# Ledger of designs, part 82: peptides against a protein of PDB entry 3OGK

Target 1, 307 residues: chain A of PDB entry 3OGK
Amino acid sequence: ATPDRLSRRFPNLRSLKLKGKPRAAMFNLIPENWGGYVTPWVTEISNNLRQLKSVHFRRMIVSDLDLDRLAKARADDLETLKLDKCSGFTTDGLLSIVTHCRKIKTLLMEESSFSEKDGKWLHELAQHNTSLEVLNFYMTEFAKISPKDLETIARNCRSLVSVKVGDFEILELVGFFKAAANLEEFCGGSLNEDIGMPEKYMNLVFPRKLCRLGLSYMGPNEMPILFPFAAQIRKLDLLYALLETEDHCTLIQKCPNLEVLETRNVIGDRGLEVLAQYCKQLKRLRIERGADEQGMEDEEGLVSQRG

## One batch from the design tools (peptide; aimed at target 1 L239)

Design b1_p30_8_s4 (made by RFdiffusion4, then SolubleMPNN; from b1_p30_8, 13 letters changed)
Fold by OpenDDE base, seed 2:
Structure b1_p30_8_s4 (fold): chain B 307 residues (1-307), chain A 30 residues (1-30)
Amino acid sequence: as target 1 above (307 residues)
Amino acid sequence: RPPRKPPVLEWRRLEDGSVEVVVDPPLPEP
């Protein structure tokens, strides 16, 4: 079966999702270079899928050449590009995308592995894009991008509603949050505890519409920054928060409109009881085992099989 | 170089009108 069969079957295809099928049950056991090559698909897109506006690659090998070809082939018709757990490209490929696809609305590279050459891709996006709605490079490591470019994006993209980032110091994003007036979702960043400045983050002002949130490394000292708007929170990602069971209870009690919670086993049975008591609108609960919790099956802070 | 064998293609149309294609990638070379 070749990519040409897809175009023959769906000549007017608007949205394509390619998934590399994992052979290993655990993603962590898959080499970084594991995945199907997108090259033959990009060729097919360029030649025969001329109405394609949304591309989602998941667990695929994507080269800079592939991205360049895709960018030039679809140009301003490309509205969505998701590089989800992909590998094989550099920031040069991203630069090509944002240079040629000036009307892109969704750009995702969550959990992708890549070589970072510079921050030009984000700068180019900031200088020329006004259409962006979703920007997601969650669980990535960018050291050469500027938070100022993120602020510029927020200022210029009035429809920007969801931003997920890597390890930006949250204080560097103050300007971004001020500019992102319509932002509904934010994940990532880095909260860094400073014993000498316990109120380091207390003056953070979040966008007024923010209701889906996941702050990385948020501890109990930082958690109070959420309290002014906790009642409007609908989704919490606490997977990378540094909250204990009691901290979970404290926060959950303040979020009566919570619909989605993602957290670790540290929530415990007590946290689940509090969740059931206070969060009557809860629709989805995801609990992951922390790597640190593998040895603590008998501790009071674990979710029991009966809970 | 991309592997010479075309991947097994399974596709389905999703509810949103998109098409999902599952690509069976070759095993990484040891």
Scores: peptide ipSAE 0.263, ipTM 0.724, DockQ to the pose 0.037
OpenDDE base, seeds 1, 3, 4, 5: peptide ipSAE 0.086, 0.063, 0.202, 0.107; ipTM 0.647, 0.651, 0.675, 0.665; seed 1 fails the geometry check

